# Peptides against a protein of PDB entry 3B8E, part 212

Target 1, 230 residues: chain A of PDB entry 3B8E
Amino acid sequence: PFLIFIIANIPLPLGTVTILCIDLGTDMVPAISLAYEQAESDIMKRQPRNPKTDKLVNEQLISMAYGQIGMIQALGGFFTYFVILAENGFLPIHLLGLRVNWDDRWINDVEDSYGQQWTYEQRKIVEFTCHTPFFVTIVVVQWADLVICKTRRNSVFQQGMKNKILIFGLFEETALAAFLSYCPGMGVALRMYPLKPTWWFCAFPYSLLIFVYDEVRKLIIRRRPGGWVE

## One batch from the design tools (peptide; made by RFdiffusion4, then SolubleMPNN)

Design b1_p28_3_s4 (from b1_p28_3, 22 letters changed)
Fold by OpenDDE base, seed 3:
Structure b1_p28_3_s4 (fold): chain B 230 residues (1-230), chain A 28 residues (1-28)
Amino acid sequence: as target 1 above (230 residues)
Amino acid sequence: REEILELIRKTVEELMEILRKIVLELLK
């Protein structure tokens, strides 16, 4: 998300504080939960692997998987961002290069795609309106990510949701998202305006896509052990 | 508080601009 903001020079889709909340608040507990689950699974089933070669392969596979998932998360967030801005009169093409004028406090007549003029304050309201649904989109996509990361090769349906820490992580992320979205004062403190409940559903297609993608990947790994997908 | 937030914002914007330049240079 940040890279597209930088490259396209568009209005800020996600605030820095919100990014920190994602990294520190939503990702930490899930990461811990996954570390515990991996420790349990590795203790139960694995012969002593060569720690150097197998660790590197696992780290590369994890890095690639997280990279792909992160890209899908970013796409989901940006989709939500562009939809909101389009609904407010700013088409995606018009946003390219607009950041400089968008962030200039002295320009109070920035035109949208339909010729409507927007004051600095109005533009910032629209920008902050995008932060919350972008964040929520990331959280909803992270639900799928956490569920799929529970297993390396087996379907989630085969292992079940026995990890209490993972379940706790999912609830914590959801509670944090709800708190940031609806708690009074978050608009001032974090520049996150309240989210319409309908926007929670905008991320579900992406979560489903990630889930299907990972299940297909795992199915391929199970059917073709040692293939390029490992 | 507002000054601190503004400072953070400016710092982040500057960092973003630096990163943008780096990415654009790498894409060349």
Scores: peptide ipSAE 0.000, ipTM 0.246, DockQ to the pose 0.037
Fold by OpenDDE base, seed 5:
Structure b1_p28_3_s4 (fold): chain B 230 residues (1-230), chain A 28 residues (1-28)
Amino acid sequence: as target 1 above (230 residues)
Amino acid sequence: REEILELIRKTVEELMEILRKIVLELLK
């Protein structure tokens, strides 16, 4: 998100506070849960393989999978961001290069795609209105990520939701997202304005996409062990 | 507080501009 913000020169879609909430609040428990599951699955299923080559391959596979999932997460977040800005009169094409004028507090007549002028305060309200939905979108997409990462090779349908830490992580990140989205004063304290409940559903297609993508990936890996998809 | 926030904002904007230039050069 930050790289796209810099390259495209668009209004900031994800605030520093939101990033901290993701890193410290929503990613920590999932990361721990995944570490425990990977350790447990590796202990139970590994026949003695060459530890050096298998570790390197496994690390590369994990890094690629997380990279791809991260890209889908970012796409989901940006989709929500663009929808919110479009609802407020800013079409995606109009946002390109707008950051300089958007962030200038002395410019109070920034025009939207329909010729409406926006004050600095109004623009910042809209920007901060995007932070919470972006965060929530990441959380909703992380549901799918956590579920799919429970297994490296097996379908989620085969292994089920037996990891209590993973389940706890899902509830914790959801509860945190709900707290940050709806608790009074979060708009003032964290610049995360309240989210309409309908925005939670905007991320569902992307969560489903991640889930389907990973299931297809795992299916291909099972059918073609050692293929380029690993 | 407002002055500090403004200073932070300006600093971040400058850093972002530098980073933008670097990224654009790497993309060429």
Scores: peptide ipSAE 0.000, ipTM 0.220, DockQ to the pose 0.035
Fold by OpenDDE base, seed 1:
Structure b1_p28_3_s4 (fold): chain B 230 residues (1-230), chain A 28 residues (1-28)
Amino acid sequence: as target 1 above (230 residues)
Amino acid sequence: REEILELIRKTVEELMEILRKIVLELLK
């Protein structure tokens, strides 16, 4: 997320506090849940032909998969960000390079894509309005991520939701997202303004995309054991 | 508290600006 912010010089899509909430609040419990996930029976039954090389290959493949999922997750967040700003009159192209003027407290006449002038206070409200949806989008996308991370080869439909810790993690991150989005005072305390319930659905296409991507990947792995997708 | 948060924000923005400059220089 930060790379796009840096390169595009757009208004800050998510605050530092939001990032901390993601890293500490939403990622930690899921990571713990994965540590307690039952080993996929199919992976455990494979005697590593060469423990050193096979482990390294598996680690690389996992790293690549997580990298790809992380990119999709970031895209989901930015999609939500751009949608919100577009609804407020700031088209994506107009946001490019706008950060400097956006963050300048002395500029109270920043124009949107339609020529409407925005005060500093108004801009900051819109910015902070993006923080919460971005966070929520990340959480919603993480639902799919957590579910798919249970296995490498088995479909979610085959293995099911047996890990109670994972279920707890999903609940916790959702509850945290709801708390941060709707609890009074979060706008002042954390710069996370209340979220319209409809914004929860903005991430669903990306969650579905991750889910479908992983299911297709797993299907390919099942059909072609030892392939490059493994 | 708001002042602290604003200070943190400004600091982060400054760091981000530095990083932006570095990235842009690396991309040249």
Scores: peptide ipSAE 0.000, ipTM 0.244, DockQ to the pose 0.036
Fold by OpenDDE base, seed 4:
Structure b1_p28_3_s4 (fold): chain B 230 residues (1-230), chain A 28 residues (1-28)
Amino acid sequence: as target 1 above (230 residues)
Amino acid sequence: REEILELIRKTVEELMEILRKIVLELLK
């Protein structure tokens, strides 16, 4: 998000505080939960043909899959960001290159895509309104990510939800998101303004996309053992 | 503006429906 902010010169979609909340608040417990997940039966029972090459291939494939999931997560966040800004009169094309004027407190007549002028204060309210739903979108997408990461080959429906720590991680992540989104004073303290509950559902298509992506990947692995997707 | 938002909404709904169908097919 910050890289896109710099490269595209768009208003900041995700603040530093929200990034820290993701890294330290939402990612740690889930990561720990995966460490306590019981090894998938197929991984434990299958001997690698060549431990050196197969390990490297598996690490590369896992890294690639997580990279792809991360890209889908980022797209989900940016989708929510662009939708909110569009609702406030700023179309995505208009946001390109707008950062310089957007962040200039001396410019109080920045026009939206429809010619409406926005003061610096008004622009910052809109910006901070975007921070919360971007964060929430990432959290909602991470629900799917966490669920799919517990298995390598087996479907989530086959493996089931047995990891209590994972369930706790999902709950903790959701509770943190709710707290940051709706607790009074977060707009001032963390620059995360409250959002409408409906925005929690904005990420669902991307969450489902990740889920489907992983299930398709796993299905391919099951049907084509030793394939390039494994 | 309203038309664009409506288009986004419809697109999201269509994507959700497609994905739902895919999931259902995967569950068979």
Scores: peptide ipSAE 0.000, ipTM 0.245, DockQ to the pose 0.054; fails the geometry check

Design b1_p28_4_s1 (from b1_p28_4, 23 letters changed)
Fold by OpenDDE base, seed 2:
Structure b1_p28_4_s1 (fold): chain B 230 residues (1-230), chain A 28 residues (1-28)
Amino acid sequence: as target 1 above (230 residues)
Amino acid sequence: EELEKLLEEIRKRALELYEILKKIVLEN
């Protein structure tokens, strides 16, 4: 997300505080839950194949899978960001290169895609309005990530939702997202303005996409063991 | 208000750091 912000010179889609909340708050419990599940699943399912090659391949494949999922997650956040800005008159094409003028306090006549002028304060309100939905989108997409990461090879439908730690992680992430989105003072303290409940649903297509992607990936791995998709 | 000013200052410093890093990356 930050790299796209840099390369495209768009208004900041995800605030620094929001990034910290994701890294320290949202990702920590899921990572712990996954570490416990991976330890359990690896103990149960590792047929002793060649320990050197299988470990390296698994680490690389896991890294690629998480990288791809992370990219889909970022795309979901950016989609939500672009939708909000478009609803406020800023089309995605118009946002390219706009950051310099957007962040300048002395420019109070930044035009949107329809020629409406925006003051610095108005622009910052819109920017901060994007931070919360972006964060919530990440959390909702992470629901799918947590569910799919429960199993390396088996479908989620085969193992079911038996892991209490996973369920706890989902509730913790959701509670954190709700707290940051709706608690009074978060707009001032964290620059996360309240989110309309409808914006929670903007992430659902991406959560579904990740779910389908992982199920297809797992299906391919099951059909072609030892392939590059693993 | 003090917290808001502090957060704005942090943001400003972060952007400055970003510009420095951008220059380093573009020069190398």
Scores: peptide ipSAE 0.000, ipTM 0.180, DockQ to the pose 0.030
Fold by OpenDDE base, seed 3:
Structure b1_p28_4_s1 (fold): chain B 230 residues (1-230), chain A 28 residues (1-28)
Amino acid sequence: as target 1 above (230 residues)
Amino acid sequence: EELEKLLEEIRKRALELYEILKKIVLEN
């Protein structure tokens, strides 16, 4: 999100404080929970990996898979961002290069795509209105990411959801997201204004996409061991 | 309201797809 903010010179889609809330708040407990996940049922049937050759290939494949998941997360967040700004009169094309004027407190007549003038305060309200649903979108997509990270090869249906700490992590990150989104004063403290509950569901297609993608990947790995997808 | 209906339809289709995938995975 921050890279696109710099490259496209668009209004900030996700604040630095919200990024810190993701990294330190919502991701920490789920990440720790994976340390308590049970070993895959087929782990004892696998041959020992060659530490010189197999490690590098595996690291590249893991990096690529997580990179692809990260791209899907970013797309989900930006989709939500552009929809909200469009609903407030700012079409995506109009946002390109707008950052300089958007962030200038002395300009109180920035025009939207329909010729409506926006004061600095009004623009910042709209910007901060985008931060919350972008954040929530990331959290909802992280549900799928956490679940798929349980295994490398086995389906979630084969592995099951027996890890109570992982389940707790899912509830914890969701509760934290709800707290940050709806607790009074969070708009001032974290620049996260409350969102309509309907925005929580906007991320579900992306979570499903990640889940389906990973299950298909794992299915291919099970059917074709040693393939390029492993 | 239209967005809510669309989201509900997506949810329904997602659940249907989930059940199909579940069957495929359990049968194979």
Scores: peptide ipSAE 0.000, ipTM 0.231, DockQ to the pose 0.036
Fold by OpenDDE base, seed 1:
Structure b1_p28_4_s1 (fold): chain B 230 residues (1-230), chain A 28 residues (1-28)
Amino acid sequence: as target 1 above (230 residues)
Amino acid sequence: EELEKLLEEIRKRALELYEILKKIVLEN
């Protein structure tokens, strides 16, 4: 998100506070929960790996797969961001290069895509209105990410949801997202304005995309053990 | 309203796809 913010010079889609809430609030508990995940049922069916080649290859493949998941997460957040700004009159093309004027407190006549002038205060309200849905989008996409991270090979349907800590993590991050989104004073304290409940569903296509991607990947691994996707 | 309808349609299709995937995975 920050890289695109700098390169495209768009209004800030995700504030530093929201980033901290993601990193400290929504990522820690899930990460810890993965340490307590049960072993895959098929682990004993795997052939012994070559310690010189297979470890390095697997680390690279895992890193690449999670890199792709991270890109899908970012795309989901940006999609939500662009939709909200478009609903407020700012089309994506108009946002390119707008950051400098957007962040200038002394410019109170920034025009949207339809010629409506926006004061600095109005612009910041819209910006902060984007932060919360972006955050929520990341949380919703993380549901899929956390669920798929339970296993490297087995489907979620085969492995099941037996890790109570992981389940707790999913509820915790959701509760945190709801708290940050709807608790009074969060707009002032964290620059996170409340969002319509409908915005929670904006992330679902991307969450599903991650889920489908990983299930297909795992299916390929199950059908072709030792393949390039493992 | 159009966005809400679109989101509901996406949700519906997502659930359908989920059921299809579930079936495929459980059968293999």
Scores: peptide ipSAE 0.005, ipTM 0.251, DockQ to the pose 0.040
Fold by OpenDDE base, seed 4:
Structure b1_p28_4_s1 (fold): chain B 230 residues (1-230), chain A 28 residues (1-28)
Amino acid sequence: as target 1 above (230 residues)
Amino acid sequence: EELEKLLEEIRKRALELYEILKKIVLEN
């Protein structure tokens, strides 16, 4: 999010504290939970053809898959960001290059896509209104990510949900998201303004997309063992 | 420079959060 903020010169979509909450609060516990996941049955039973090359190839393919999932996650967050700004009169095209004027406290007549003028204070309220739902969107998308990361070849339906620590991780990140979103004072302390409960659902299409993507990937792996998709 | 600004903002907000949490803990 911050890289796009700099490159595209758009208003900041996600606050620095929210980024830290993602990295340290919502990602660590789930990541640790994966260490306690039972090894995938097919991975444990399948001997590598070449222990040196196949390991390296598999690591590269896993890294690529995670990279692709990460891109889908980012798209989900930015979708939420653009929707909120559009609802407030700022269309995505208008946001490009707007950062300089947006962040200038001396400019109190920044126009939206419809010619409405916005004061600095009004703009900052809208910006901070985007931080929370962007964060929540990432958390919701992470639900799917955590579930699919349990296996490399087997479907979620085949492997099942046996890791209690993973379930705890899902609960923890959701509870943290709810706390940061709705606890009084978070708007002042973290610039995470409360959001409508409906915004929790805006990420669901992207969560589903990740799930479908991974299941299709796994299906291809099962049908074409040793393929480039593993 | 941007990183320094971000770190300073993080520090400020972390302190604010700490004070809020402290208040919550003391009140409960």
Scores: peptide ipSAE 0.000, ipTM 0.208, DockQ to the pose 0.018

Design b1_p28_4_s2 (from b1_p28_4, 23 letters changed)
Fold by OpenDDE base, seed 5:
Structure b1_p28_4_s2 (fold): chain B 230 residues (1-230), chain A 28 residues (1-28)
Amino acid sequence: as target 1 above (230 residues)
Amino acid sequence: EELEKLLKLIEERAQELYNILKEIVEKE
């Protein structure tokens, strides 16, 4: 999100506070929960790794976790961001290059796509209105990310949802997201303005997409071991 | 108030980082 903010010169889609809430709040318990995940049922059928040549975390795993899935996650967040701004009169094409004027507190007549003028305060309200939905979108997508991280090769349907700590993590991150989104004063304290409940559903297609994508990937790995998708 | 000060500090540091990254991107 921050890179797109720089490259496209658009209004900030995700605030620093929301990033901290993700890193320290919503990601911590889920990440710890993976340490308690049961071994894959077929682990004993695999050849032992060569400790001299095989890395536990290789470029393939990094590419999967931070590349492909991260891109789908970002697309979900930006989709929500663009929809909110469009509902407020700012079409996506109009946002390109707008940041300079958007962030200038001395310019109080920034025009939207329909010629309506927006004060600095009004623009910041709209910007901060985007932060919470973007954050919530990340959390909803993280449901899929956490679930797919349970296994490397086996389907989630084969592994099951037996890790109680992981289940707790899913509820915890959701509860935290709801608290940050709806608790009075969060708009002032954290610049996270209240979210319409309907916005939670905007991320569901992307969460489902990640889940389906990973299940298909794992299916391919099972059918074609040693392939480029592993 | 302390939280607000911390948030402002974070925002300032983030803006500094943004400016550095912007300069790098503009030079490429």
Scores: peptide ipSAE 0.000, ipTM 0.237, DockQ to the pose 0.029
Fold by OpenDDE base, seed 3:
Structure b1_p28_4_s2 (fold): chain B 230 residues (1-230), chain A 28 residues (1-28)
Amino acid sequence: as target 1 above (230 residues)
Amino acid sequence: EELEKLLKLIEERAQELYNILKEIVEKE
């Protein structure tokens, strides 16, 4: 998100404080919960890996998988961002290069795509209105990411949801997201204005896409051991 | 509203795919 903000010179889609809330708040407990996940049932059937050759390949595959998931998360967030700005009169094409004028407090007549003039205060309100749904989108996508990270090869249906700490992590990150979205004063403290409940559902297709993608990947790995997908 | 309809359609298709995958996994 921050890279696209710099490259495209668009209004800030996700605030620095909000990013810190993701990294330190919503991601920490889920990440710790994975340490308590049960070993895959097939680990004892696997041959010992060669520590020199197989580690490098596995690290590259893991890095690519996480990179792909991260791209899907970013796409979901930016989709939400562009929809909100479009609903407020700013089409995606109009946002390109707008940052300089957008962030200038002395310019109070920035025009949207329809010729409506926006004051600095009004622009900041709509910017901060984008932060919350972007954040929530990331959290909802993280549900799927956390679930798929339970196993490398086995389906979630084979592994099951027995890790109570992981389940707690899912509820904790969701509760934190709800708190940050709806608690009074969060708009001033964190630049996160209240979110309409309907925006929570906008991320669900992306979460489901990630889940389906990973299950298909794992299915391919199970059926074709030693393939390029592994 | 059109976006919401599209999202709903995507969710339905994804749920169908999920059910198919579940069935495949249960048969293995």
Scores: peptide ipSAE 0.000, ipTM 0.205, DockQ to the pose 0.038
Fold by OpenDDE base, seed 1:
Structure b1_p28_4_s2 (fold): chain B 230 residues (1-230), chain A 28 residues (1-28)
Amino acid sequence: as target 1 above (230 residues)
Amino acid sequence: EELEKLLKLIEERAQELYNILKEIVEKE
């Protein structure tokens, strides 16, 4: 997200506080939960791997898969960001290069895509209005990510939801997202303004995409053991 | 108020970092 922010010179889609909330609030518990995940039932059916070659290949493939998932997460967040700004009169193309003027407190006549002038205060409200939905989008996408991270090979339907810590993590991150989104004072304290409940659904296509992607990946792995997709 | 000051500081630091990174990207 930060790289796109720099490259495109767009208004800040995700505030530092929001990033901290993701890293400390939503990622930590899930990461811990994965340490307690039950072993896959099919792991014991695998032939002994060559420790020199197969481990390295597997680590690379896992890293690539998680990198792809991370990109999908970022795309989901940016999608939500662009939708919100578009609803407020700022089309995506107009946001390119706008950051400098956007962040200048002394410029109170920044025009949107329709010629409406926005004061600094109004712009910051819209910016902060984007931070919360971006965060929520990441959380919703992380639901899929957490669920798929339970297994490397087995479908979620095969492995089941047996890890109580993981389930707790899903509820915790959702509760945190709801708290940050709707608790009074969060706009002032964390610059996370309340969002419409409908914005929670903006992430669902991307969450589903990650889920489908991983299920397809796992299906390929099951059909072709030892393939390049593991 | 302290939290607001902290947030402002974070924003300032973020802006500084952005400027640095922008300069790096523009030099490449």
Scores: peptide ipSAE 0.000, ipTM 0.196, DockQ to the pose 0.030; fails the geometry check
Fold by OpenDDE base, seed 4:
Structure b1_p28_4_s2 (fold): chain B 230 residues (1-230), chain A 28 residues (1-28)
Amino acid sequence: as target 1 above (230 residues)
Amino acid sequence: EELEKLLKLIEERAQELYNILKEIVEKE
């Protein structure tokens, strides 16, 4: 998000505090939970044809898959960001290059896509209104990511939900997101203004996309053992 | 002051989560 903020010169979609909450608050417990996941049955039973080559290939393919999932997650966050700004009168095309004027406190007549003028204070309210939904979108997308990370080859339906710590991690992540989104004072302290409950569902299509992507990937792996997707 | 209150609350919740996780691990 910060890289896109710099490159596209758009208003900041996700604050530093929210990034820290993702990295330290929402990602750590789920990551630890995966350490307690039972070994995938197919991984334990499959002998590598060439331990050296197969490990390297598998690591590259896993890295590629996670990179692709990460891109889908980022797209989900930015989608939510653009929708909120559009609802407030700022269309995506209008946001390009707007950062300089947006962040200038001496400019109180920044126009939206419809010619409405926005004061610095009003713009910052809208900006901070985007931080919470972006964060929540990432959390909702991470639900799918956490579930699919349990296996490399087996479907989620085949492996099942056996890790109680993972399940707890999902609830913890959700509870933290709810707390940061709705607790009084978060707007001042963390620049995370309250979120409409409907925005929790904005990320669901992207979560579904991740699930479909991973299930298709796993299906290909099962049908084509030793293929480029393993 | 508000930030300090929030940090304390986070710390309390983190400790609660730790205890719950510990209990789960010990039961498995």
Scores: peptide ipSAE 0.000, ipTM 0.222, DockQ to the pose 0.016

